# Peptides against a protein of PDB entry 4Y8H, part 32

Target 1, 222 residues: chain A of PDB entry 4Y8H
Amino acid sequence: TTIVGVKFNNGVVIAADTRSTQGPIVADKNCAKLHRISPKIWCAGAGTAADTEAVTQLIGSNIELHSLYTSREPRVVSALQMLKQHLFKYQGHIGAYLIVAGVDPTGSHLFSIHAHGSTDVGYYLSLGSGSLAAMAVLESHWKQDLTKEEAIKLASDAIQAGIWNDLGSGSNVDVCVMEIGKDAEYLRNYLTPNVREEKQKSYKFPRGTTAVLKESIVNICD

## One batch from the design tools (peptide; aimed at target 1 G47 T52)

Design b2_p25_3 (made by RFdiffusion4)
Pose (drawn by RFdiffusion4):
Structure b2_p25_3 (pose): chain A 222 residues (1-222), chain P 25 residues (1-25)
Amino acid sequence: as target 1 above (222 residues)
Amino acid sequence: SLNATADTTMNETILTTELLEETTE
């Protein structure tokens, strides 16, 4: 996995590749690694796939209840605190590596969370197996006072460095933009640079090619 | 486990390297 977060003028953008691996095998060519904790707080996850999805939904659920109880829009630091205290309690056995970003009444925020529970603050961040390829791009091209468009280009360029140079990353680039005073825009498959070429031949078989021993109608009704 | 080994290994390696650099300073 390659995942990034980049701050800009009036908000924050996060991006992720879309490859899932089981050993050297690509288990999923197009999985979403960008998760909605709340409408304006999004999360990119790397590590154990089920852990990132489960820990993100659990905190997302508690944030919703907390938002309703307090009659307030949720803050990123609450998601940060709840996630880090949960992951710390599990001593690193829940393998979730997260970049948490969003906008709230306090402003725009960008954080990373490691599985043992430590958290970091920054204007640009990268996690996952492709994090060094992405960081190399971020350290080369990031500057203070990025526009929204520059931040989106820098984030997807960082993801692309992971896609091309890291065997743990591939396929597509997903992006989410959280800008102050506006709805968060989730850009699923923002870039699709790895479209499979047309096959040389159709392998559709002549009907009857497969030998059959029996048939029967299956009762799915009551 | 899906995505577990490569991501965990890389993230923990980076963190360890940063802690070693701080100790050297």

Design b2_p25_3_s1 (made by RFdiffusion4, then SolubleMPNN; from b2_p25_3, 18 letters changed)
Fold by OpenDDE base, seed 4:
Structure b2_p25_3_s1 (fold): chain B 222 residues (1-222), chain A 25 residues (1-25)
Amino acid sequence: as target 1 above (222 residues)
Amino acid sequence: ALNAEADRAAVDALLAARAAEAAAA
């Protein structure tokens, strides 16, 4: 997995690759690693796919109930706290590594959460097996005051670094953009860099195209 | 489990490296 988050001037973008692996096997070429916690709060998941999905659904449900009870839009820090408390309770047995991002009435936020419930804050983050490949791009090209377009490009370039260099990452780039004052924009398969081009040549030959130069029949029943 | 082994190992290695750098600084 390669997952990233990048803050920009008016929001936050998260991105992920779409490869699922089971040991050395590619189990799925187009899995979804971006999960909605609330309309304007999304996360990217690395680690155990089932755990990332289950924990984000649970917190999403609790955040919805909390929002209804408080009559307020959900806050990213509330989702972070709920995730942190849940993961800490299970002492890293839930194999979820998350980049949590969103917009709320307090602004734009980007956090990471590890399976044992530790949390980090940054302007850019990467997790998963492709995190080093992604971070090499992020560290090289990140600057302050990124535009939305620059942040989407940077996040996509960082995911592509994972796709090209990490065995655990591959196929497509998914993106979710959360801009202040707008709806979240989920861009499923924003990039599909591994589309197989049409074959330039037909490899369908008529039967008999390969000439038989010599035939020998050996009777195997002695 | 899907993705778990590679992702966990990579994150743990990254955390260990960052902790070592922070301890050396």
Scores: peptide ipSAE 0.082, ipTM 0.651, DockQ to the pose 0.792
OpenDDE base, seeds 1, 2, 3, 5: peptide ipSAE 0.073, 0.000, 0.034, 0.027; ipTM 0.647, 0.195, 0.538, 0.555

Design b2_p25_3_s2 (made by RFdiffusion4, then SolubleMPNN; from b2_p25_3, 20 letters changed)
Fold by OpenDDE base, seed 4:
Structure b2_p25_3_s2 (fold): chain B 222 residues (1-222), chain A 25 residues (1-25)
Amino acid sequence: as target 1 above (222 residues)
Amino acid sequence: ALDLEADRATVDALLAERAAAEAAA
């Protein structure tokens, strides 16, 4: 898994790969890792899919109830606190780590929560097995006052770095954009680099012919 | 119930922790 968050001038972007793995196997090529907590607060989940989904649904319900009861728009920090508390409470039993991001009346926010409940804050974040590759891209290209488009590109490039450098990451890129004063924009399969074009041509190969689909030359000598 | 001040204080604390960590590194 590779998940990232990037703050931009007027909001925050989160992105994720869509590969789901079960041990050494790819279980799903198009797993959704971006989850809505509230209309303008989303998270990118990594770890066990069931854990991530269960946690985010629970917190989402509680945040909704809280917002209704208080007549207050949900706050990212409230979601963060609830998620952190939940993850901490079940330390060792929940294998979820999250990037939590959104916009609220106090502005745009980007946080991460590790499985053990530790929290980080930043202008750009990455988590998951591909996070190092993603972070290298983020650190190299992040700047102040990113535009929405630059932030989407940066987040996407970071996810792609994770995809290319981590076997646990891959397939498509999902993006969610949360801009102040706008509705959240969920871009499912923003990039689909592995969409097999429908084989336009059925190639019948003679018996005993192996089609070479991809050749990679690995120089073993260096 | 979380109020705005508590929410802000939480954010500020997190930012301060980050800044301290960055300064120490």
Scores: peptide ipSAE 0.009, ipTM 0.379, DockQ to the pose 0.044
OpenDDE base, seeds 1, 2, 3, 5: peptide ipSAE 0.006, 0.005, 0.007, 0.006; ipTM 0.348, 0.348, 0.341, 0.337

Design b2_p25_3_s3 (made by RFdiffusion4, then SolubleMPNN; from b2_p25_3, 19 letters changed)
Fold by OpenDDE base, seed 2:
Structure b2_p25_3_s3 (fold): chain B 222 residues (1-222), chain A 25 residues (1-25)
Amino acid sequence: as target 1 above (222 residues)
Amino acid sequence: ALDAEADREAVEARRRAEEERLAAL
């Protein structure tokens, strides 16, 4: 997996690759690694697919209840705190590594969470097996005061570095843009750089293409 | 010898079950 988050002048973008693996096997070529916690709070997941989905759904439900109870829009720091406390409780046995981002009444936020419940903050972050490939792009091209378009490009370039250089990453780039004062823009398959061309040849051969080298009739009934 | 082979199969079965559970993102 390669997942990234990048802050820009008026919001935050997260992006992910779309490969799922089971050891040496590509389990899914076009999985979704971007999860909605709330309308304006999204995360990208690395680690165990089931754990990333389940923990984000659980916290999403609890954030909705908390929002209703408090009569307040969900906050990214509330989601962060709920996620980290849950993950810490399970001592890293829930294999979720998350980049959590969003916009709320306090502004735009970007955090990361590890399976043991540690958390980081930054203007740009990467996680997963492709994180070093992504970070090489981020460290080289990140600047302060990024525009929305520059941040989407930087995030997608960083994911592509994972796609090309990490065995655990591949296929497509998914993006979610969370801008202050707007709805979240989920861009499923924002880039599809690995579309297979049409198969030029068919394995339909004429009858008789395979030579019969030997025929034997064996009577099996006495 | 038989117990060591059964333990190896059990470890490989656990490894396979863990690899199947670990659809890694």
Scores: peptide ipSAE 0.194, ipTM 0.539, DockQ to the pose 0.029; fails the geometry check
OpenDDE base, seeds 1, 3, 4, 5: peptide ipSAE 0.192, 0.181, 0.191, 0.169; ipTM 0.541, 0.533, 0.544, 0.503; seeds 1, 3, 4, 5 fail the geometry check

Design b2_p25_3_s4 (made by RFdiffusion4, then SolubleMPNN; from b2_p25_3, 19 letters changed)
Fold by OpenDDE base, seed 3:
Structure b2_p25_3_s4 (fold): chain B 222 residues (1-222), chain A 25 residues (1-25)
Amino acid sequence: as target 1 above (222 residues)
Amino acid sequence: ALDAAADRAAVEALLAARREALAAA
């Protein structure tokens, strides 16, 4: 997995690859690793796919209830706190490594969470097996005051570095853009750089390509 | 200044109530 988050001047972008693996096997070529916690708060998940999905759904449901109870838009720091306390309670046995990002009435936010419940903050972050490949791109090309378009490009280039250089990453780039004062823009398969080319030759051989060398009919009835 | 302490207490209360509801189910 390669997941990234990048802050820009008026919001935050997260991106992910779309490969799921079962050891050496590609289980899914086009899985979704971007999860909605709330309309304007999204996560990218690495680690155990079931745990990332389940924990984000659990916190998403609790954030919705909290939003209704408080009559307030949910805050990214509230989601962060709920996630970290839940993960810490399970002492890293829930294999969820998350980039949590969003916009709320306090602004745009970008955080990471590790399975043991530690949290980090940054202007750019990467997690997963492809995180080093992604971070090489981020460290080389990140600057302050990125535009939306520059941040989407930087995030997608960082995910592509994971796609090309990490065995655990592959296929497509998913993007979610969260800009202040706008709805979240979920760009499923924003890039599809691994479309299978047309086969140069059909494997349908003409009938009779395999010659019958010998036929023997044995009557088993006397 | 949105009281971060009030928001935290509200989250904790909702989580407690939901845990009780799930334990009673």
Scores: peptide ipSAE 0.007, ipTM 0.320, DockQ to the pose 0.018
OpenDDE base, seeds 1, 2, 4, 5: peptide ipSAE 0.005, 0.000, 0.005, 0.007; ipTM 0.295, 0.284, 0.263, 0.341; seed 1 fails the geometry check

Design b2_p25_4_s1 (made by RFdiffusion4, then SolubleMPNN; its pose is not in this set)
Fold by OpenDDE base, seed 2:
Structure b2_p25_4_s1 (fold): chain B 222 residues (1-222), chain A 25 residues (1-25)
Amino acid sequence: as target 1 above (222 residues)
Amino acid sequence: EEAAREAAARAAEREAVVAAASRGR
């Protein structure tokens, strides 16, 4: 998995690859690793896919209830706190590594969470097996005051570095853009750099292409 | 044709998720 988050001047972008693996097996070529916690708070998940999905749904539900109870828009720091406390409670046994990002009445936010419940803050972040490949791109091209378009490009280039260089990453780039004063823009399969070309030839051979070397009729009924 | 159908399905999924996120206000 390669997941990234990048802050820009008026918001935050997260991106992910779309490969799911089971050891040496590609289980899914086009899985969704971007999860909605609330309308304007999204996360990218690495680690155990079931744990990333389940924990984000659980916190998403609790954030909705909290929002209704408080009559307030959900805050990214509230989601962060709920996620980290839940993960810490399970001492890293919930294999969720998350980049949590969003916009709220306090501005734009980008955080990471590790399975043991530690949290980081940054202007750019990467997690997963492709995180080093992604970070090489981020460290090379990140600057202050990124535009939305520059941040989407940087995030997608960083995910592509994971796609090309990490065995655990592949297929497509998913993007979610969270800009202040706008709705979240979920760009499922923003890039599809691994579309297979049309098969130039059929593997169907005419009948009789394989020579019959020997035929034996065995009567099995005495 | 299958690639065009997958691209159209992906476009429809993008619109549906954006619309679903907007309806949660």
Scores: peptide ipSAE 0.007, ipTM 0.267, DockQ to the pose 0.020
OpenDDE base, seeds 1, 3, 4, 5: peptide ipSAE 0.005, 0.005, 0.000, 0.007; ipTM 0.185, 0.273, 0.266, 0.274

Design b2_p25_4_s2 (made by RFdiffusion4, then SolubleMPNN; its pose is not in this set)
Fold by OpenDDE base, seed 3:
Structure b2_p25_4_s2 (fold): chain B 222 residues (1-222), chain A 25 residues (1-25)
Amino acid sequence: as target 1 above (222 residues)
Amino acid sequence: AAAAEAAARAAAEREAVRAAASRGR
């Protein structure tokens, strides 16, 4: 997995690859690793796919209830705190590594969470097996005051570094853009750089390609 | 044709997600 988050001047972008693996096997070529916690708070998940999905759904439901109870739009720091406390309670046995990002009434936010419940802050972050490949691109090309378009490009280039250089990453780039004062823009398959070419040869051989060398009819009844 | 179909499917998935987000579900 390669997941990234990048802050820009008026918001935050997260991106992910679309490969799911089971050891050496590609289980899914086009899985979704971007999860909605709330309309304007999204996360990218690495680690155990079931745990990333389940924990983000659980916190998403609890954030909705909390928003209703408080009569307030959900805050990214509230989602962060709920996620970290939940993950810490399970002592890293919930294999969720998350980049949590969003916009709320306090601005744009980008955080990471590890399975043991530690949290980091940054202007750019990467997690997963492709995180070093992604971070090499981020460290080389990140600058302060990125535009939306520059941040989407940087995030997608960082995911592509994971796609090309990490065995655990592959296929497509998914993007979610969260800009202040706008709805979240989920860009499923924003890039599809691994479209399979047309097969050079059909596996339909001409009739008679396999010759019958011998036929034997045996009566089993006397 | 396959790139256009992938783009059309990605557009339909984006529109379905926008429609789901706009419906408050």
Scores: peptide ipSAE 0.010, ipTM 0.279, DockQ to the pose 0.020
OpenDDE base, seeds 1, 2, 4, 5: peptide ipSAE 0.000, 0.008, 0.007, 0.010; ipTM 0.169, 0.259, 0.262, 0.278; seed 5 fails the geometry check

Design b2_p25_5 (made by RFdiffusion4)
Pose (drawn by RFdiffusion4):
Structure b2_p25_5 (pose): chain A 222 residues (1-222), chain P 25 residues (1-25)
Amino acid sequence: as target 1 above (222 residues)
Amino acid sequence: SAEEEEDLEKAKNPASGGSTSTANW
């Protein structure tokens, strides 16, 4: 996995590749690693796939209840605190590595959370097996006072460094833009640079090629 | 909470970058 977060003028953008691996095998060519904790707080996850989805949904659920109880829009630091205290309690056995970003009444925020529970603050961040390829790009091209468009290009370029140079990353780039005073825009498959080429031949078989021993109608009704 | 206030204070002047890992899906 390669995931990034980049701050800009009026908000924060996060991005992720879309490859899932089971050893050397690509288990999923197009999985979403960008998760909605609340409408304007989004999370990119790397590590154990089920852990990142489960921990994100659990905190997302509790944030919703908390938002309703307090009659307030949720803050990123609440998702940060809840996630880090949950992950710390589990001593690193829940393998979630997260970049948490969003906008709230306090402003725009960008954080990272490691599985043992430590958190970091920054204008640009990267996690996952492709994090060094992405960080090399971020360290080369990031500057203070990025526009929204520059931040989106820098984030996807960082993801692309992970897609091309890291065997743990591939396929597509997902992006989510959280800008102050506006709805968060989730850009699923923002870039699709790895389209499979047309196959050389159709392997559709002549009907009857497979030997059959029996047939029967299955009752799915009542 | 005080912990949330501290995090908001840190967010006002964050590090330029960092936070790498080897984690993978």

Design b2_p25_5_s1 (made by RFdiffusion4, then SolubleMPNN; from b2_p25_5, 9 letters changed)
Fold by OpenDDE base, seed 2:
Structure b2_p25_5_s1 (fold): chain B 222 residues (1-222), chain A 25 residues (1-25)
Amino acid sequence: as target 1 above (222 residues)
Amino acid sequence: SAEEEKLEELAKNPKDLGSTSTATD
């Protein structure tokens, strides 16, 4: 998995790859790793897919109830605290690593939560097996005062770095944009880099030619 | 809560550097 978050001038972007793995096996090529907690608060999940989904659904339900009772838009820090307390209670038995992002009346926010309930804050974050490859892109290209479009591009480029360099990451890029004063924009399959066009089988190879079906250049570094 | 206020303060002054964590797939 590769998940990222990037703050921009008027909001926050999160992005994820869509590969799900079960050990060495690709279980799903189009797994949704972006989860809605509330209309304007979203999570990206890494680790055990079932745990990330279950915890985000639970907190989403509790926040919805709290929002109804208070007649207030939920705060990202309230979601973060609830997630943190839940993960801490299970002492890492829940294999959930989350990037939590959103907009609320206090502004735009970006946090990460580790399985034990530790939290980080930053202008850009990455988690998952592809996080190092993603972070190399983020550190190289992040700047202050990013536009929405620059942040979407940066997040997508960071996910693609994970897809290319991490075996646990792959397939498509999902994006969610949370801009202050707007509805959240969920861009499912924003990039589909691995959609092999169905090779039109129409290449009549001349008699006596063997079709090279796959060329893999393995650089054996000695 | 005091914890929420602390987190809101941290959110106003985020770290300049991102954090990385390797999660198991």
Scores: peptide ipSAE 0.033, ipTM 0.596, DockQ to the pose 0.725
OpenDDE base, seeds 1, 3, 4, 5: peptide ipSAE 0.040, 0.030, 0.031, 0.027; ipTM 0.641, 0.609, 0.569, 0.423; seeds 1, 3, 4, 5 fail the geometry check

Design b2_p25_5_s2 (made by RFdiffusion4, then SolubleMPNN; from b2_p25_5, 10 letters changed)
Fold by OpenDDE base, seed 1:
Structure b2_p25_5_s2 (fold): chain B 222 residues (1-222), chain A 25 residues (1-25)
Amino acid sequence: as target 1 above (222 residues)
Amino acid sequence: SAEEEKLLELSKNPKDLGSTSSATD
C-alpha cells in the first residue's frame, strides 16, 4: 500500500493506490483505500483492509451521531481523537494505519495514526509499504502555498512512485480533495497507469514475419 | 478536550516534515 496526504493553500488532498495483497498474491487490483468518516473528513487506510474499514465506519457513525446532538459540523480533531482512543484500546490488535484529513470550521487538517494510537502532524504524510518511495517525491517537490492542482499532482506523483517501486502497491490512483467551503471531491481511479493500453491492435504480422524482440548493435572496434 | 485543542494548535503550525511508516498494505 501507498497512501499520502498533502495540504494546500485552501484544503487537503489524500491519495492511495488500489492494490490489495495477500502475501505474494494480488487479491484485488482495485481496492478502495479511501474511506469517508463524514462528508468533509476522509481517511486513507493501510494495514489490514478489514480493520481499516471497520474502524472508520464505527468512528463515522459516532461522528454523525455527535454532529446531530451538537448541531455542529464534525471536526477532524474529534475524529482523530476517537480513532486514537479506539486504536489505543486494542493495543495494536487492530492492524490499522491511517492518514486522516479534512476540512471543518477551524480550517484544513492532516494527521496520521499508527496502530498503537500514536499521531503525527504534517503538511505532507505517507504511510504503507510504498511510503519511502512516496516520501522521496513529497520531500523533493513539496512547497508552501500549493494550489489545489499542484497538490493533486504532487499526491498523485507520490502514489505513482509507490506503485512503480513497491510490490505491495499498484494499479490505480484514487484521490480525495477536501477544499474549504466546498464539498469533498472523491476521484475514484483518478489515474489508471497500469491499465494495459488496450492491446494495440494485434498487428497480425503477415504469416512468415518474425518479430525482432531485441536488437543490440555491438561496435567491435578493432 | 485539552488534547483536541493541542492537536488543533499543532495542526495550525505543523512541522515541515513528512512522516513515514512501513505498513504492509
Scores: peptide ipSAE 0.197, ipTM 0.716, DockQ to the pose 0.683; fails the geometry check
OpenDDE base, seeds 2, 3, 4, 5: peptide ipSAE 0.145, 0.157, 0.121, 0.167; ipTM 0.681, 0.685, 0.672, 0.696; seeds 2, 3, 4, 5 fail the geometry check

Design b2_p25_5_s3 (made by RFdiffusion4, then SolubleMPNN; from b2_p25_5, 11 letters changed)
Fold by OpenDDE base, seed 3:
Structure b2_p25_5_s3 (fold): chain B 222 residues (1-222), chain A 25 residues (1-25)
Amino acid sequence: as target 1 above (222 residues)
Amino acid sequence: SEEEQKLLELAKNPKDLGSTSGATD
């Protein structure tokens, strides 16, 4: 998995790859790793897909209830606190690593949460097995006062770095943009870099050629 | 809450510009 978050001048963007793996097997080529907690609060999940989905749904439900009771727009920090308390209660047994981002009446926010409930803050974040590849791009190209378009590009480039360099990452790039004063813009499959171009050449392989159904590159480090 | 305020303050003045962590998936 590669997930990222990037702050820009008027909001925050999160992005994710779409590969799901079960050991050496690609389980899903187009997994959704961006989850809606509320209309303007989204998260990206790394680790166990079932755990990330379950915890975000639970907190989403609790935030909705809280919003109804308070008659207020939910705050990113409230969602963060609920996530933190839940993950801490399970002492890291829930394999969820999250980037939590959103906009609320207090502004734009970007946080990360680790499985044991620790939280980090930054202008740009990356998590997952592809996080180092993503961070190399983020550190190289991040600047202050990013525009929305620059932030989307930077986040997408960072995810692509994970896709190309991390075995646990792949397929497409999903993006969610949360700009102050606007609705969240969820861009499912914003980039599809691995779309096999229709092979113009019908390679009619001779009868008896075994189709390579799956190619796995295993770097055997000696 | 007091905890929310601390988190908001931390968010305004992060110690580091960015953060990264690996995961298994």
Scores: peptide ipSAE 0.126, ipTM 0.765, DockQ to the pose 0.651
OpenDDE base, seeds 1, 2, 4, 5: peptide ipSAE 0.112, 0.034, 0.040, 0.025; ipTM 0.735, 0.424, 0.382, 0.559; seeds 1, 4, 5 fail the geometry check

Design b2_p25_5_s4 (made by RFdiffusion4, then SolubleMPNN; from b2_p25_5, 11 letters changed)
Fold by OpenDDE base, seed 3:
Structure b2_p25_5_s4 (fold): chain B 222 residues (1-222), chain A 25 residues (1-25)
Amino acid sequence: as target 1 above (222 residues)
Amino acid sequence: SKEEEELEKLAKNPKKLGSTSSATD
């Protein structure tokens, strides 16, 4: 998995790859790793897919109830606190690593949470097996005062770095944009880099040639 | 809560450097 978050001048972007794996097997090529906690608060999940989905649904339900009782728009820090307390209670038995982002009446926010309930804060974050490849892009190209378009591009480029360099990451790029004073924009399959363009060149190989269907270079480290 | 207020203070002055976590599939 590769998940990222990027702050921009008027909001926050999160992005994820869409590969799910079961050991050496690709289980799903188009899984959703971006989860809605509330209309303007979203998270990206890495680790056990069932745990990330279950915890985000539980906190989403609790945030909805809390919003109804308080008659207030939910805060990102309230969602973060509920997630942190839940994950801490299970002491890492829940295999959920989350980037939590959103907009609320206090502004735009970006946080990360580890499975044991530790939290971090930044202008840009990455988690998952592709996180190092993503971070190399983020550290190289992040600047202050990013536009929405620059932040979407940077997040998408960081996810693509994970897709290309991490075996646990792949397929498509999902994006969610949360801008202050706007509705959240969930861009499912924003990029589909592995859609084989129908090779317009039908290489009609002559009869008797074996079509190489897939080449995999395995570096055997001695 | 006090914890929400501390998190709001952290959110106003986030670290400029990104963070990476360990590899998780």
Scores: peptide ipSAE 0.042, ipTM 0.612, DockQ to the pose 0.724
OpenDDE base, seeds 1, 2, 4, 5: peptide ipSAE 0.028, 0.029, 0.028, 0.032; ipTM 0.631, 0.594, 0.556, 0.415; seeds 4, 5 fail the geometry check

Design b2_p25_6 (made by RFdiffusion4)
Pose (drawn by RFdiffusion4):
Structure b2_p25_6 (pose): chain A 222 residues (1-222), chain P 25 residues (1-25)
Amino acid sequence: as target 1 above (222 residues)
Amino acid sequence: HGESASEVSGGRGPVDEEDLALVES
């Protein structure tokens, strides 16, 4: 996995590749690594796939209940605190590596969470097996006072460095933009640079090619 | 996804002091 977060003038953008691996095998060519914790707080996850999804939904559920109880829009530091204390309690056995970002009444925020529970603050971040390829781009091209468009280009360029140079990353680029005073825009498959070429031949078989021993109608009714 | 702890790494840019102060509050 390659995931990034980049802050800009009036908010924060996060991005991720879309490859899932089981050993050297690509298990999923187009999985979503960008998760909604609340409408304006989004999370990019790397590590154990089920852990990142489960820990993100659990905290997302508790944040919703907390938002209703307090009659307030949720803050990113609450998702950060709840996620880090949960991951710390599990001593690194829940393998979730997260970049948490969003906007709230306090402003725009960007954080990263490692599985043992430590958190970091920054204007640009990267996690996952492709993090060094992405960080090399971020360290080369990031500057203070990025516009929204520059931040999106820098984030997807960082993801692309992971797609091309890291065997743990591939396929597409997902992006989510959280800008102050506006709805968060989730850009699923923002870039699709790895479209499979047209196959040389159709392998559709002549009907009857497969030998059959029996047939029967299956009762799915009551 | 599907990464072990040893396969995951990470890095960051400059610290955002406003966010840091908020976390410390």

